# Peptides against a protein of PDB entry 2YKT: the designs that were tried, part 168

Target 1, 231 residues: chain A of PDB entry 2YKT
Amino acid sequence: SRSEEMHRLTENVYKTIMEQFNPSLRNFIAMGKNYEKALAGVTYAAKGYFDALVKMGELASESQGSKELGDVLFQMAEVHRQIQNQLEEMLKSFHNELLTQLEQKVELDSRYLSAALKKYQTEQRSKGDALDKCQAELKKLRKKSQGSKNPQKYSDKELQYIDAISNKQGELENYVSDGYKTALTEERRRFCFLVEKQCAVAKNSAAYHSKGKELLAQKLPLWQQACADPS

## One batch from the design tools (peptide; made by RFdiffusion4, then SolubleMPNN)

Design b2_p21_3_s4 (from b2_p21_3, 8 letters changed)
Fold by OpenDDE base, seed 1:
Structure b2_p21_3_s4 (fold): chain B 231 residues (1-231), chain A 21 residues (1-21)
Amino acid sequence: as target 1 above (231 residues)
Amino acid sequence: MLEEAKKELEKALQELLEIQK
């Protein structure tokens, strides 16, 4: 029946969230933590590289003929240091605003969804059972009427059961329909939350890359002229 | 000129520091 099919669909939505979405989200969080760790490692390695560049700048500053190039090398290292500091701040935001929040939500979600599904199932079954009972009573009444010498005495009662069945059928259909909409909304809000958090991360990352690009684009030509213009 | 470049760099560095705040 229509109501049975919709009921099945509703249950499947909840099952998909609990059995597919949430485990996948946990994996996503884990991969995010790995990504964060790798980027932190890059920052650390970069520090070593540019510290070594500073050492080269010190040697230039101590030389007889390359003193001005020492300042250039120091500037290069300093610009990179500032860019890396911004990356570290971005990573903090990535951790606190995306990973931590997703982790908290996914942990609480299992209990919530289980309770929500159970509530829906219980009420759906209750309404279904009530409908079945009325249908059974009508069937019994019709059997009695068929065997009676005066079937007309049951006509009013038959009408009452027919009306009750119609009303209960409508209530069940509406309840299941609303349940399906609710389930879909639950699924959608979880995806929306993920999208919104990822957008925030993307904006932060874009700002980081843009600033770095702009700074380097402005300074690189100056550095490229350093050997030709010692003044 | 290196002196001009240095001034521009310092300005850019200050801007970066403000972003970090």
Scores: peptide ipSAE 0.000, ipTM 0.162, DockQ to the pose 0.018
Fold by OpenDDE base, seed 2:
Structure b2_p21_3_s4 (fold): chain B 231 residues (1-231), chain A 21 residues (1-21)
Amino acid sequence: as target 1 above (231 residues)
Amino acid sequence: MLEEAKKELEKALQELLEIQK
Protein backbone atom coordinates (compact mmCIF):
# COMPACT_ATOMS: atom_id res chain seq x y z
CA SER B 1 0.00 0.00 0.00
CA ARG B 2 0.95 3.65 -0.33
CA SER B 3 1.21 4.05 3.43
CA GLU B 4 3.42 1.00 3.76
CA GLU B 5 5.73 2.21 1.04
CA MET B 6 5.98 5.65 2.57
CA HIS B 7 6.65 4.07 5.95
CA ARG B 8 9.56 2.11 4.50
CA LEU B 9 10.92 5.26 2.91
CA THR B 10 10.71 7.11 6.21
CA GLU B 11 12.58 4.41 8.08
CA ASN B 12 15.19 4.27 5.34
CA VAL B 13 15.88 8.00 5.69
CA TYR B 14 16.57 7.62 9.41
CA LYS B 15 18.68 4.52 8.80
CA THR B 16 20.68 6.31 6.12
CA ILE B 17 21.48 9.16 8.49
CA MET B 18 22.41 6.84 11.34
CA GLU B 19 24.29 4.20 9.37
CA GLN B 20 25.78 6.21 6.49
CA PHE B 21 25.84 9.95 7.19
CA ASN B 22 26.98 9.93 10.83
CA PRO B 23 29.78 7.39 10.37
CA SER B 24 30.94 9.30 7.30
CA LEU B 25 30.85 12.52 9.29
CA ARG B 26 32.99 10.94 12.01
CA ASN B 27 35.46 9.94 9.33
CA PHE B 28 35.34 13.47 7.91
CA ILE B 29 36.20 14.87 11.34
CA ALA B 30 39.08 12.41 11.68
CA MET B 31 40.43 13.39 8.28
CA GLY B 32 40.08 17.03 9.26
CA LYS B 33 42.16 16.44 12.37
CA ASN B 34 44.81 14.73 10.27
CA TYR B 35 44.82 17.66 7.88
CA GLU B 36 45.17 20.10 10.78
CA LYS B 37 48.07 18.11 12.20
CA ALA B 38 49.83 18.07 8.85
CA LEU B 39 49.45 21.83 8.47
CA ALA B 40 50.82 22.33 11.98
CA GLY B 41 53.76 20.19 10.95
CA VAL B 42 54.30 22.33 7.87
CA THR B 43 54.27 25.44 10.04
CA TYR B 44 56.91 24.00 12.34
CA ALA B 45 59.13 22.89 9.48
CA ALA B 46 58.74 26.26 7.76
CA LYS B 47 59.89 28.03 10.92
CA GLY B 48 63.16 26.14 10.81
CA TYR B 49 63.65 26.95 7.14
CA PHE B 50 63.05 30.67 7.54
CA ASP B 51 65.09 30.86 10.73
CA ALA B 52 67.94 29.53 8.64
CA LEU B 53 67.14 32.20 6.05
CA VAL B 54 67.45 34.85 8.77
CA LYS B 55 70.89 33.48 9.56
CA MET B 56 71.87 33.96 5.93
CA GLY B 57 70.57 37.52 6.18
CA GLU B 58 72.75 38.14 9.21
CA LEU B 59 75.80 36.97 7.30
CA ALA B 60 74.93 39.28 4.42
CA SER B 61 74.59 42.19 6.82
CA GLU B 62 78.08 41.48 8.16
CA SER B 63 79.62 41.39 4.68
CA GLN B 64 81.27 44.36 3.03
CA GLY B 65 79.61 44.04 -0.35
CA SER B 66 76.18 42.49 0.35
CA LYS B 67 74.79 44.47 3.30
CA GLU B 68 71.62 45.58 1.53
CA LEU B 69 70.81 41.97 0.64
CA GLY B 70 70.66 41.24 4.35
CA ASP B 71 67.61 43.50 4.62
CA VAL B 72 66.00 41.74 1.68
CA LEU B 73 66.46 38.34 3.28
CA PHE B 74 65.05 39.65 6.57
CA GLN B 75 62.02 41.00 4.72
CA MET B 76 61.46 37.63 3.07
CA ALA B 77 61.48 35.95 6.46
CA GLU B 78 59.16 38.58 7.94
CA VAL B 79 56.60 38.20 5.15
CA HIS B 80 56.64 34.47 5.77
CA ARG B 81 56.04 35.07 9.47
CA GLN B 82 52.99 37.18 8.69
CA ILE B 83 51.63 34.57 6.29
CA GLN B 84 52.13 31.86 8.90
CA ASN B 85 50.32 33.96 11.49
CA GLN B 86 47.35 34.09 9.14
CA LEU B 87 47.54 30.34 8.66
CA GLU B 88 47.56 29.75 12.40
CA GLU B 89 44.52 31.95 12.79
CA MET B 90 42.75 29.99 10.09
CA LEU B 91 43.70 26.72 11.79
CA LYS B 92 42.31 27.91 15.12
CA SER B 93 39.04 28.70 13.42
CA PHE B 94 39.12 25.39 11.58
CA HIS B 95 39.52 23.55 14.87
CA ASN B 96 37.16 25.55 17.06
CA GLU B 97 34.42 26.46 14.62
CA LEU B 98 34.28 23.33 12.48
CA LEU B 99 35.87 20.21 13.95
CA THR B 100 34.90 20.72 17.59
CA GLN B 101 31.33 21.65 16.76
CA LEU B 102 30.87 18.76 14.35
CA GLU B 103 32.34 16.36 16.87
CA GLN B 104 29.99 17.53 19.61
CA LYS B 105 26.96 17.26 17.35
CA VAL B 106 27.70 13.85 15.88
CA GLU B 107 28.23 12.27 19.30
CA LEU B 108 24.83 13.41 20.52
CA ASP B 109 22.98 12.82 17.27
CA SER B 110 22.80 9.04 17.53
CA ARG B 111 20.61 9.17 20.61
CA TYR B 112 18.45 11.91 19.14
CA LEU B 113 17.80 10.06 15.89
CA SER B 114 17.21 6.76 17.65
CA ALA B 115 14.60 8.35 19.86
CA ALA B 116 12.96 10.12 16.92
CA LEU B 117 12.77 6.92 14.91
CA LYS B 118 11.44 4.97 17.86
CA LYS B 119 8.75 7.56 18.50
CA TYR B 120 7.69 7.47 14.87
CA GLN B 121 7.66 3.67 14.76
CA THR B 122 5.65 3.39 17.95
CA GLU B 123 2.98 5.80 16.81
CA GLN B 124 2.85 4.35 13.32
CA ARG B 125 2.41 0.86 14.72
CA SER B 126 -0.25 2.02 17.14
CA LYS B 127 -2.27 3.60 14.36
CA GLY B 128 -1.76 0.59 12.14
CA ASP B 129 -2.87 -1.81 14.85
CA ALA B 130 -5.97 0.24 15.54
CA LEU B 131 -6.84 0.18 11.87
CA ASP B 132 -6.28 -3.57 11.65
CA LYS B 133 -8.48 -4.12 14.66
CA CYS B 134 -11.34 -2.19 13.12
CA GLN B 135 -10.97 -4.09 9.87
CA ALA B 136 -11.01 -7.38 11.71
CA GLU B 137 -14.11 -6.40 13.65
CA LEU B 138 -15.88 -5.41 10.46
CA LYS B 139 -15.01 -8.74 8.92
CA LYS B 140 -16.38 -10.58 11.94
CA LEU B 141 -19.53 -8.52 11.85
CA ARG B 142 -20.08 -9.25 8.17
CA LYS B 143 -19.68 -12.96 8.76
CA LYS B 144 -22.20 -12.78 11.55
CA SER B 145 -24.61 -10.84 9.37
CA GLN B 146 -24.37 -13.34 6.54
CA GLY B 147 -25.30 -16.15 8.87
CA SER B 148 -28.21 -14.27 10.41
CA LYS B 149 -31.86 -14.32 9.41
CA ASN B 150 -32.00 -10.59 10.14
CA PRO B 151 -29.00 -8.92 8.50
CA GLN B 152 -30.53 -5.47 8.89
CA LYS B 153 -29.89 -5.69 12.61
CA TYR B 154 -26.17 -5.19 11.97
CA SER B 155 -26.38 -2.54 9.25
CA ASP B 156 -25.86 0.47 11.51
CA LYS B 157 -22.88 -1.07 13.23
CA GLU B 158 -21.37 -2.02 9.89
CA LEU B 159 -21.62 1.57 8.72
CA GLN B 160 -19.94 2.73 11.90
CA TYR B 161 -16.98 0.43 11.33
CA ILE B 162 -16.71 1.49 7.70
CA ASP B 163 -16.55 5.12 8.76
CA ALA B 164 -14.02 4.34 11.48
CA ILE B 165 -11.82 2.44 9.03
CA SER B 166 -11.95 5.29 6.55
CA ASN B 167 -11.00 7.82 9.20
CA LYS B 168 -8.21 5.70 10.65
CA GLN B 169 -6.83 5.00 7.19
CA GLY B 170 -6.72 8.71 6.47
CA GLU B 171 -5.04 9.46 9.78
CA LEU B 172 -2.43 6.79 9.21
CA GLU B 173 -1.65 8.07 5.73
CA ASN B 174 -1.33 11.64 6.98
CA TYR B 175 0.86 10.60 9.89
CA VAL B 176 3.21 8.60 7.69
CA SER B 177 3.34 11.42 5.15
CA ASP B 178 4.23 13.94 7.84
CA GLY B 179 6.78 11.52 9.23
CA TYR B 180 8.46 11.26 5.86
CA LYS B 181 8.62 15.04 5.50
CA THR B 182 10.08 15.31 8.99
CA ALA B 183 12.72 12.70 8.24
CA LEU B 184 13.73 14.45 5.02
CA THR B 185 13.95 17.73 6.92
CA GLU B 186 16.25 16.13 9.49
CA GLU B 187 18.50 14.85 6.73
CA ARG B 188 18.57 18.19 4.93
CA ARG B 189 19.32 20.06 8.15
CA ARG B 190 22.46 17.99 8.68
CA PHE B 191 23.75 18.55 5.15
CA CYS B 192 22.95 22.25 5.39
CA PHE B 193 24.89 22.51 8.63
CA LEU B 194 27.89 20.88 6.99
CA VAL B 195 27.66 23.20 3.99
CA GLU B 196 27.40 26.27 6.21
CA LYS B 197 30.41 25.25 8.27
CA GLN B 198 32.41 24.58 5.13
CA CYS B 199 31.46 28.02 3.86
CA ALA B 200 32.96 29.51 7.01
CA VAL B 201 36.12 27.49 6.44
CA ALA B 202 36.25 28.67 2.85
CA LYS B 203 35.97 32.31 3.93
CA ASN B 204 38.80 31.91 6.42
CA SER B 205 40.89 30.11 3.83
CA ALA B 206 40.25 32.88 1.32
CA ALA B 207 41.40 35.46 3.85
CA TYR B 208 44.61 33.53 4.42
CA HIS B 209 45.32 33.21 0.70
CA SER B 210 44.46 36.84 -0.05
CA LYS B 211 46.75 38.11 2.70
CA GLY B 212 49.60 36.00 1.39
CA LYS B 213 49.02 37.18 -2.16
CA GLU B 214 48.88 40.80 -1.05
CA LEU B 215 52.09 40.66 0.97
CA LEU B 216 54.06 38.84 -1.72
CA ALA B 217 52.75 41.06 -4.51
CA GLN B 218 53.89 44.10 -2.56
CA LYS B 219 57.43 42.92 -1.86
CA LEU B 220 58.38 40.59 -4.69
CA PRO B 221 59.25 43.33 -7.21
CA LEU B 222 61.61 44.89 -4.67
CA TRP B 223 63.31 41.59 -3.96
CA GLN B 224 63.70 40.82 -7.65
CA GLN B 225 65.48 44.13 -8.22
CA ALA B 226 67.83 43.80 -5.24
CA CYS B 227 70.64 42.00 -7.07
CA ALA B 228 70.52 44.34 -10.05
CA ASP B 229 71.27 47.38 -7.91
CA PRO B 230 74.91 48.19 -7.17
CA SER B 231 76.17 47.96 -3.61
CA MET A 1 6.92 2.96 25.15
CA LEU A 2 5.76 6.08 23.38
CA GLU A 3 6.10 8.20 26.49
CA GLU A 4 9.60 6.92 27.11
CA ALA A 5 10.58 7.68 23.54
CA LYS A 6 9.21 11.21 23.86
CA LYS A 7 11.18 11.82 27.03
CA GLU A 8 14.36 10.57 25.46
CA LEU A 9 13.79 12.71 22.39
CA GLU A 10 13.21 15.81 24.48
CA LYS A 11 16.35 15.17 26.48
CA ALA A 12 18.46 14.66 23.38
CA LEU A 13 16.97 17.73 21.72
CA GLN A 14 17.85 19.93 24.69
CA GLU A 15 21.43 18.71 24.62
CA LEU A 16 21.73 19.49 20.92
CA LEU A 17 20.18 22.92 21.32
CA GLU A 18 22.80 23.82 23.90
CA ILE A 19 25.55 23.05 21.41
CA GLN A 20 23.88 25.08 18.67
CA LYS A 21 23.90 28.24 20.80
Scores: peptide ipSAE 0.020, ipTM 0.541, DockQ to the pose 0.021
Fold by OpenDDE base, seed 4:
Structure b2_p21_3_s4 (fold): chain B 231 residues (1-231), chain A 21 residues (1-21)
Amino acid sequence: as target 1 above (231 residues)
Amino acid sequence: MLEEAKKELEKALQELLEIQK
C-alpha cells in the first residue's frame, strides 16, 4: 500500500543517517584531524626553514658588499611570518568551528535518532493496529450479516465501520507522510550544518590565501630587482 | 553558483516531498 511504502521510505531515511551519514561524518572528522596535524607539522618545519633564512640575512647584513640583500632576506622571512599567522588563524577556525562542533553533534546524534525513530515506529504501529482492528470488525460484521435472516439490521453498522476505516486510513497516511517529511528534514539539517561549517572554514582559508598572495605580489618585484641593482 | 545550487536542491527536495504525499 501507499502508506506501507512511505513507511519503509521513512525508516530508510533514518537508517541512512544512522548507518551511512554518521559513520561517514566520523570518518570525515578523523581525516580532518589528520589534516590538521599535518598542517601543524608543516608550520613547525617552515619555522625552522625561515629562521635559518634570517640567519643568512644576518650574514649578508654583516658583509660589505651584500648589505642590501640582508634586508631582502629579512623581508622574505617577515612575509612568511605574516602568512604563517594567517595559516594559524585558519587552523584555529578549522579546529574550533568545524571539527569540534561536528564531533559534538555526531556523538549526540545516535541517541537522538534512535529515540526519534522509535517514537515514529511506535505511533505508526499503533495507528496501523487500530486500522487493522476496524477492518477485522467489519469483516466479522459482514460474515454475521450474511448468515442472518435480516441482513438489513447490520447495514448501518457496516457503514459506520467503513467510514471509520476510511478515516483511520487517512490518518495513518497523513502521519506517515508527516513522518517522512520530518525524516527528510532531519537529514537535510545535518547536511546543511556540515555545509555551513565548511563554508566558515573556507572563508578563513580564502583569507589566508589572499593575504599570502597580496604580500608576495607586493614584495616579489622588489626582491627580484635586488640582485640586479647592487649598491 | 552556490546559491543557485542550493535553490535547485531545495526545489528538488520540495518536489520529492510533494510526490510522496
Scores: peptide ipSAE 0.008, ipTM 0.356, DockQ to the pose 0.040; fails the geometry check
Fold by OpenDDE base, seed 5:
Structure b2_p21_3_s4 (fold): chain B 231 residues (1-231), chain A 21 residues (1-21)
Amino acid sequence: as target 1 above (231 residues)
Amino acid sequence: MLEEAKKELEKALQELLEIQK
């Protein structure tokens, strides 16, 4: 029946969230942590490289003919430091605002979804059972009426059962329909939450890249001219 | 709209968790 099919669909939505979405989200969080670790590693490795660049700058500053290039090399290292600081800020936000929050949400959601599904199932079953009972009683009444010499005796009761069945059937259909819509909404909200968090990541990433571009764009022309313009 | 939806979800979640207890 239509109601039965919709009921199955509703349950499947909840099951999909519980068995596919949430586990996938957990994996996403894990991959995010790995990504964070790798980026931290990049920062560490970069520090070594640019510390070595500073050393080269020191040597230039101590030279007789390349002193001004020492300042250039120091500036290069300093710009990198500022870029890395921006990256660290981004990573901090990535950890605190994305990973931690998602982890908390997915853990809490498991219990919520279990309860929500159980509630839906219980109510759906209750309404279904009540409908079945009324249908069965009507059937029994009709059989009794057919065997009676006075069928009119049962006419009022028959009408009552018919009305009850109609009402209960409508109620069940509406309940299941609403349940399905609710389930889909729940699923959508979870995806929307993920999208929102990823938007935050994108904004932070943009800030990081913009800062780097700005700093480099400001200094690069000066650095490029350094060798052509000896002091 | 998203924030409102999230708020509603969080509220509903809390309510259902209380029922589950």
Scores: peptide ipSAE 0.016, ipTM 0.470, DockQ to the pose 0.028; fails the geometry check

Design b2_p21_4_s1 (from b2_p21_4, 14 letters changed)
Fold by OpenDDE base, seed 4:
Structure b2_p21_4_s1 (fold): chain B 231 residues (1-231), chain A 21 residues (1-21)
Amino acid sequence: as target 1 above (231 residues)
Amino acid sequence: SMEQKVKEFFKKFIENFQSLF
């Protein structure tokens, strides 16, 4: 029946969230933590590289013929420090606004969805059983009417059962339909939450890239000229 | 702006999703 098919679809939505979405989200969080760790490693390695660049700048500043290049090397290191600060801010946001919030959400969700599905199944079954009982009673009444010398005696009661079955069928169909809409809304809400959190990360990433571009675009022409200028 | 395009995208997505029901 249409109601049975829609019931199966509803259960499958909940099943897909619990068995596919949530495990995949946990994996996504794990991959995010790995990515964060790698970027933190880049930050640490970059510090060592630019500290070494500062030392080269010190040596240039002590030379007779390359003194101005010392200032250039210091500026290069300073620009990198500023870019790195933006990266650290992005990483903090990545951790706090994406990973932590997704982790909290996925842990709460398993219990919630299980309870929601169980509630839906219980009520759906209750309505189904009530419909089946009414159909069985109508069938019994029709058998009694066929064996009776006065079948007209049962006509009013037969009409009442037909109406009751129609009403219960409509109630079941509406309940299952609403259940399906609710399940799809729950699924969508989870994807929307992921997208919204990823948008926040994208905004912070854009700020990091923009700041880096701005700083380098401002200074790079000056640094290039320093190599052409006579001592 | 890119922000407006994203907002419009999400608006259309929500509208399309709601129309399925």
Scores: peptide ipSAE 0.000, ipTM 0.360, DockQ to the pose 0.034
Fold by OpenDDE base, seed 1:
Structure b2_p21_4_s1 (fold): chain B 231 residues (1-231), chain A 21 residues (1-21)
Amino acid sequence: as target 1 above (231 residues)
Amino acid sequence: SMEQKVKEFFKKFIENFQSLF
């Protein structure tokens, strides 16, 4: 029936969110945490590189002919160290402000959706059972009328059941239709939330990279000039 | 909002990064 088909569609939307979207979002959060851990590892490993570059700067500063290159190497080491530290802090902020909040939200959402689906199913079944009962009573009445010597006795009651069935069918169809629209809205809301958050991340990342490129472009000519000039 | 916090963080980040040069 139309209502049964729409009911199946409604249930499938909730199931898709619970069984596909939410698990995929949990995986996304897990991948974000793995990325943070990897970046922390990179930061730790980079310390040796920065310290070694500083040591090269010290050697240049101690030399008679390369003193000016010492300052350049110190600047390079410090810039790399600062960028690495800031990237780690950026990812930590991303973890705290987005990933942790998404993790909390997805766990709450799993419980919410389960309860929402159960509520919908309970009410849908209640309306369906009430309809089935009226249909069964009408069928029983018709059998009684067909076996009666006075079928007209049951005519008014038959009309009452027909009207009740029509009303209950309409109520069930409306309820299931509204349920489907609600489910689709819930699905869309979740995707929209993710898209909006990722747009914010993308804009900020683009701004970061643009500014980083600008600032490095300011320093590169200075460093290139220093190594091009003979002492 | 979360978005505002992220924007504020990145603003400060860029400002701090600019101070290095």
Scores: peptide ipSAE 0.005, ipTM 0.312, DockQ to the pose 0.032; fails the geometry check
Fold by OpenDDE base, seed 2:
Structure b2_p21_4_s1 (fold): chain B 231 residues (1-231), chain A 21 residues (1-21)
Amino acid sequence: as target 1 above (231 residues)
Amino acid sequence: SMEQKVKEFFKKFIENFQSLF
């Protein structure tokens, strides 16, 4: 029946969220933690590189003819230190505010969805059983009427059961239809939430890259000029 | 809410980044 098909579709939506979406989201969080760890490794390695650049700046400052280039090398190291500090802060926040919160949410969501599906199934079954009972009673009544000397005695009751079956069928169809719409809305809400969070990450990333570019663009002409003008 | 915390975090992050300039 149409109601049975729509019921199966509704259950499949909940199953897809619980068995596909939520596990995939957990994997996404795990991959995010791996990415964070790799970027933290880059930050640590960068510190060693720019500390070594500072040592080259110290040597230039101690030279007779390259003292001003020492200051340039120190500025280069400092600008990159600022960029790396901002990256580290971003990563810390990425971990604490995004990854950890997503991890907490996905765990709570599994319980919520299980309860929602169970509630739907219980009510759907209750309505189905009530319909089946009315259909069974109508069938019994018709069998009694066929063997009766006065079939008209059962006519009013037969009409009552027909009306009850029609009403219960309509209620079941409406309930299953609303259940399906609700399930699709729950699925869409989860994807939309992920998209919105990734939009926030993308905006933050764009701002980070823009500010880094601006800082380097301001200093680069000064560093280039220092190389062109031997003191 | 989680959404508010994330928004507050990003706001603070952007403010801190702007202070470098």
Scores: peptide ipSAE 0.007, ipTM 0.298, DockQ to the pose 0.037; fails the geometry check
Fold by OpenDDE base, seed 3:
Structure b2_p21_4_s1 (fold): chain B 231 residues (1-231), chain A 21 residues (1-21)
Amino acid sequence: as target 1 above (231 residues)
Amino acid sequence: SMEQKVKEFFKKFIENFQSLF
């Protein structure tokens, strides 16, 4: 029946969220943690590189003819330190405010969806059972009427059962239809959330890259001039 | 600060996500 087909579709939407979306979201969180760890590794490796650059700056400062280049090398290391500190603070926010909260939310969502599906199934079954009962009673009434010497005695009750069946069937169809719309809305909200999240990540990334570009663009002409003027 | 902007963004994101349920 149309109602049975829509019921199966509704259950499949909830199952798809629970069995496909939520596990994929857990994997996304895990990949986010791996990416954070790799960026922390980059920051650590960069510190070693720029500490070595500072050592070269110290040697230049001790030289007779390259003292000004020592100051340039120190400035390069300091600008990089500022960029890395901003990255570390962004990563702390990414971990504590985004990844940790997503982990908590995906766990709560699994319980929520299980309860929502169970509630829908219970109410759908209750309406279905009530319809089946009315259909069974109509069938019993018709059998009694066929065996009776006065079939007209049952005509009013037969009409009442036919009307009750029609109403209960309409209620079941409407309930399943609304259930399907609700399930699709729940699915869409989760995908919209991921899109909004990625927009937020993109916005923060753009701001971070812009700030780094500004800091480097301010100092780079001075550093280039120091290299072009042979002492 | 850039840090404050990042925190505010994630806060709004979480609030929007919580409003879905």
Scores: peptide ipSAE 0.019, ipTM 0.434, DockQ to the pose 0.031; fails the geometry check

Design b2_p21_4_s2 (from b2_p21_4, 11 letters changed)
Fold by OpenDDE base, seed 4:
Structure b2_p21_4_s2 (fold): chain B 231 residues (1-231), chain A 21 residues (1-21)
Amino acid sequence: as target 1 above (231 residues)
Amino acid sequence: SMEEEVKKFFEEMKQNFLSLF
C-alpha cells in the first residue's frame, strides 16, 4: 500500500542518517583532525625555514656589497611569518568552529535519532493495528451476513466499519506522510549544519589567502627589483 | 512511486552540483 511504502521510506531515512551519515561524519571529523595536525606541522616547519632565511639576511647585512639585500631577505621572512600567523588563526577557527561542534553533535545524535525513530514506529504500529482490527471485524461481519437469513440486518453496521476503516486509513496515511516529512527535515538539517560550518571555515580560509596575497602583492615588486638596483 | 520521485530529485540536484565544476 501507499502507506506501507511511505513507512518504509521514512524508516530508511532514519536508517540512512544513523548508519551512513553519522559514521561518515565521524570519518570527516577524523580526517579534519588529521588535516589540522598536518597544517600545524607546516607551521612548525615554516618557522625553521624562515629563521634560516633571517640568518641569510643577517649575513647579507654584514657583507660589503649586499647590505640592501639583507633588508629584502628580512622583509621576505617577516611577510611569510605574517602569513603563517594568519594560518594559525584559520586553524584555530577550523578546530573550534567546525571540528569541535560537529563532534559534539554527532555524539548526541545517535541517541536522539533512535528515540525519534522509536516514537514514530510505536505510533505508526498503533494506528496500523487499529486499522487491521477494523478490517478484521468487517470481514467477520460480512461472513455473518452471508450466512444469515436476513443479511439486511447487518448493512448499517457494515457501513459503519467501512467508514471507520476509511478514516483510520486516512489517519495512518497522514501520520506516515508527516513522519516522512519530519525525517527528511532532520536529514536536511544535518547537511545544512555541515554546510553552514564549512562556510564559516571557508570565510576564514579566504581571509588567510587574501592576507597572503595582499602582503606578497605589495612587496614582491620591490623584492624583484632589488638585484637590479645599485647598492 | 514516491521513491522514484525522490531519487529523481536527488539525481537532478547531483547534476546541478556537478555542473558547478
Scores: peptide ipSAE 0.000, ipTM 0.343, DockQ to the pose 0.090
Fold by OpenDDE base, seed 3:
Structure b2_p21_4_s2 (fold): chain B 231 residues (1-231), chain A 21 residues (1-21)
Amino acid sequence: as target 1 above (231 residues)
Amino acid sequence: SMEEEVKKFFEEMKQNFLSLF
């Protein structure tokens, strides 16, 4: 029946969220933590590289003919330090605004969805059982009427059961339809939340890249000139 | 059906996304 088909679809949406979406989201969070750790490793490695660059700048400053290049090397190291600080800020946002919030939600979601599905199933079954009972009583009444010397005695009760069955069928169909809409809304809400959190990360990443581009664009012509025009 | 409308919507979004590559 249409009601049974929509019931199956509703249950499948909840199952898809619990068995596919939530495990995939946990994996996404794990991959995000790995990415964060790797970027933190980049920060640490960059410090060592630019500390070594500063040492080269010190040597240039001590030289007779390359003192001005010492200042250039120090500026290069300082600009990259500032870029790295922006990366660290982006990483903090990535952790706090995406990973932590997703982790908290996915942990709570299993219990929530199980309870929501169970509530839906319980009420759907209750309405179905009530319908089946009315259908069974109508069938018993018809059997009694066929065996009776006065079938007309049961006509009013038969009409009442027919009306009750029609109403209960309509209520069941509406309930299952609303259940399906609710399930689809729950699924969509989870994807929308992921998209919104990724948009926040994208904004922070754009700010990081913009700051880096700005700092380098400002200084790079000066550094290039220092190399091209040996004093 | 509502399912068909949802599928159509997401298919349109998918096509729009793929057109960016």
Scores: peptide ipSAE 0.005, ipTM 0.362, DockQ to the pose 0.088
Fold by OpenDDE base, seed 5:
Structure b2_p21_4_s2 (fold): chain B 231 residues (1-231), chain A 21 residues (1-21)
Amino acid sequence: as target 1 above (231 residues)
Amino acid sequence: SMEEEVKKFFEEMKQNFLSLF
């Protein structure tokens, strides 16, 4: 029946969230933690490289003919430090605003969805059983009426069961329809939450890239000219 | 029909989503 099909679809939405979405989200969080760790590793390795660049700047500053190039090398290292600070801020936001919040949500959600599905199934079954009972009683009444010398005695009760069946059928269909819409809304809410958290990451990433671009664009012309204008 | 109800629901959701842009 239409009601049975819609019931199956409703259950499948909940199952898809629990068996496909939530495991995939856990994997996404794990991959995010790996990416965070790799970026932290890049930051650490970059520090060693630019510390070595500072050492080259010190040597230039101690020279008689390359002192001004020492200042250039120090500026290059300082710009890197500022870019690194922006990266660290982005990583903190990535951890606190995306990974931690997703991890908390996905863990709580498994229990919530199981309870929501169980509640829906219990009420759907209760309404279905009540409908089946009324249909069975109408069938019994009709058999009794057909075997009676006075069938008219049962006419009013037959009408009452017909009306009750119609009402219960409509209630069941509406309940299952609303259940399906609710399930789809729950699924959409989870995707929206992921999108919103990823938008926050995108904003922070844009800020990091913009700051780096600004700093480098400001200084690069000066650095490029430094070797052309020997003091 | 169930199909019409589902289509209507998704269209409403789509319109709500598009309103965010």
Scores: peptide ipSAE 0.015, ipTM 0.365, DockQ to the pose 0.048
Fold by OpenDDE base, seed 2:
Structure b2_p21_4_s2 (fold): chain B 231 residues (1-231), chain A 21 residues (1-21)
Amino acid sequence: as target 1 above (231 residues)
Amino acid sequence: SMEEEVKKFFEEMKQNFLSLF
């Protein structure tokens, strides 16, 4: 029946969230933590590289003919330090605003969805069983009427069961329809939450890239000029 | 594939980072 098909679709939405979405989200969080560790490794390695660049700047400052290039090398190291600091701030946001929040949500969600599905299934079954019982009673009544010398005695009761079956069928169809809409809304809410959190990450990433671009664009002409002007 | 290259990159970065400590 249409009601049974829609019931199956509703259960499949909940199963897809529990068996596909939530495990995939846990994997996404794990991959995010791996990405965070890799970027922390980049920041650590960058410190060593730019400390070595500062040492080259010190040597230039000690030279007779390249003192001004020492200042340029120090400025290069300092600009990159500022870029790395901005990356660290982005990583803090990535951890606190994305990974931690997703981890908290996915842990709580399994219990919530299991309870929601169980509630839906229990009520759907209750309505279905009540309908089946009413249909069975109508069938018994019709058998009694066919064997009776006075079928008219059962006519009013037959009409009452027909009306009750029609009403219970309508209630079951409406309940299953609303259940399906609710399940689709729960699925959509989870994807929307992920998209919104990724938008926050994208904004933080854009701020990091913009700051780096601005700092480098401001200083690069000065550094290029220092190479063109022999002291 | 690009996905395999990215996976390789992160594994390498992870190993490099752990080796620093």
Scores: peptide ipSAE 0.000, ipTM 0.257, DockQ to the pose 0.052

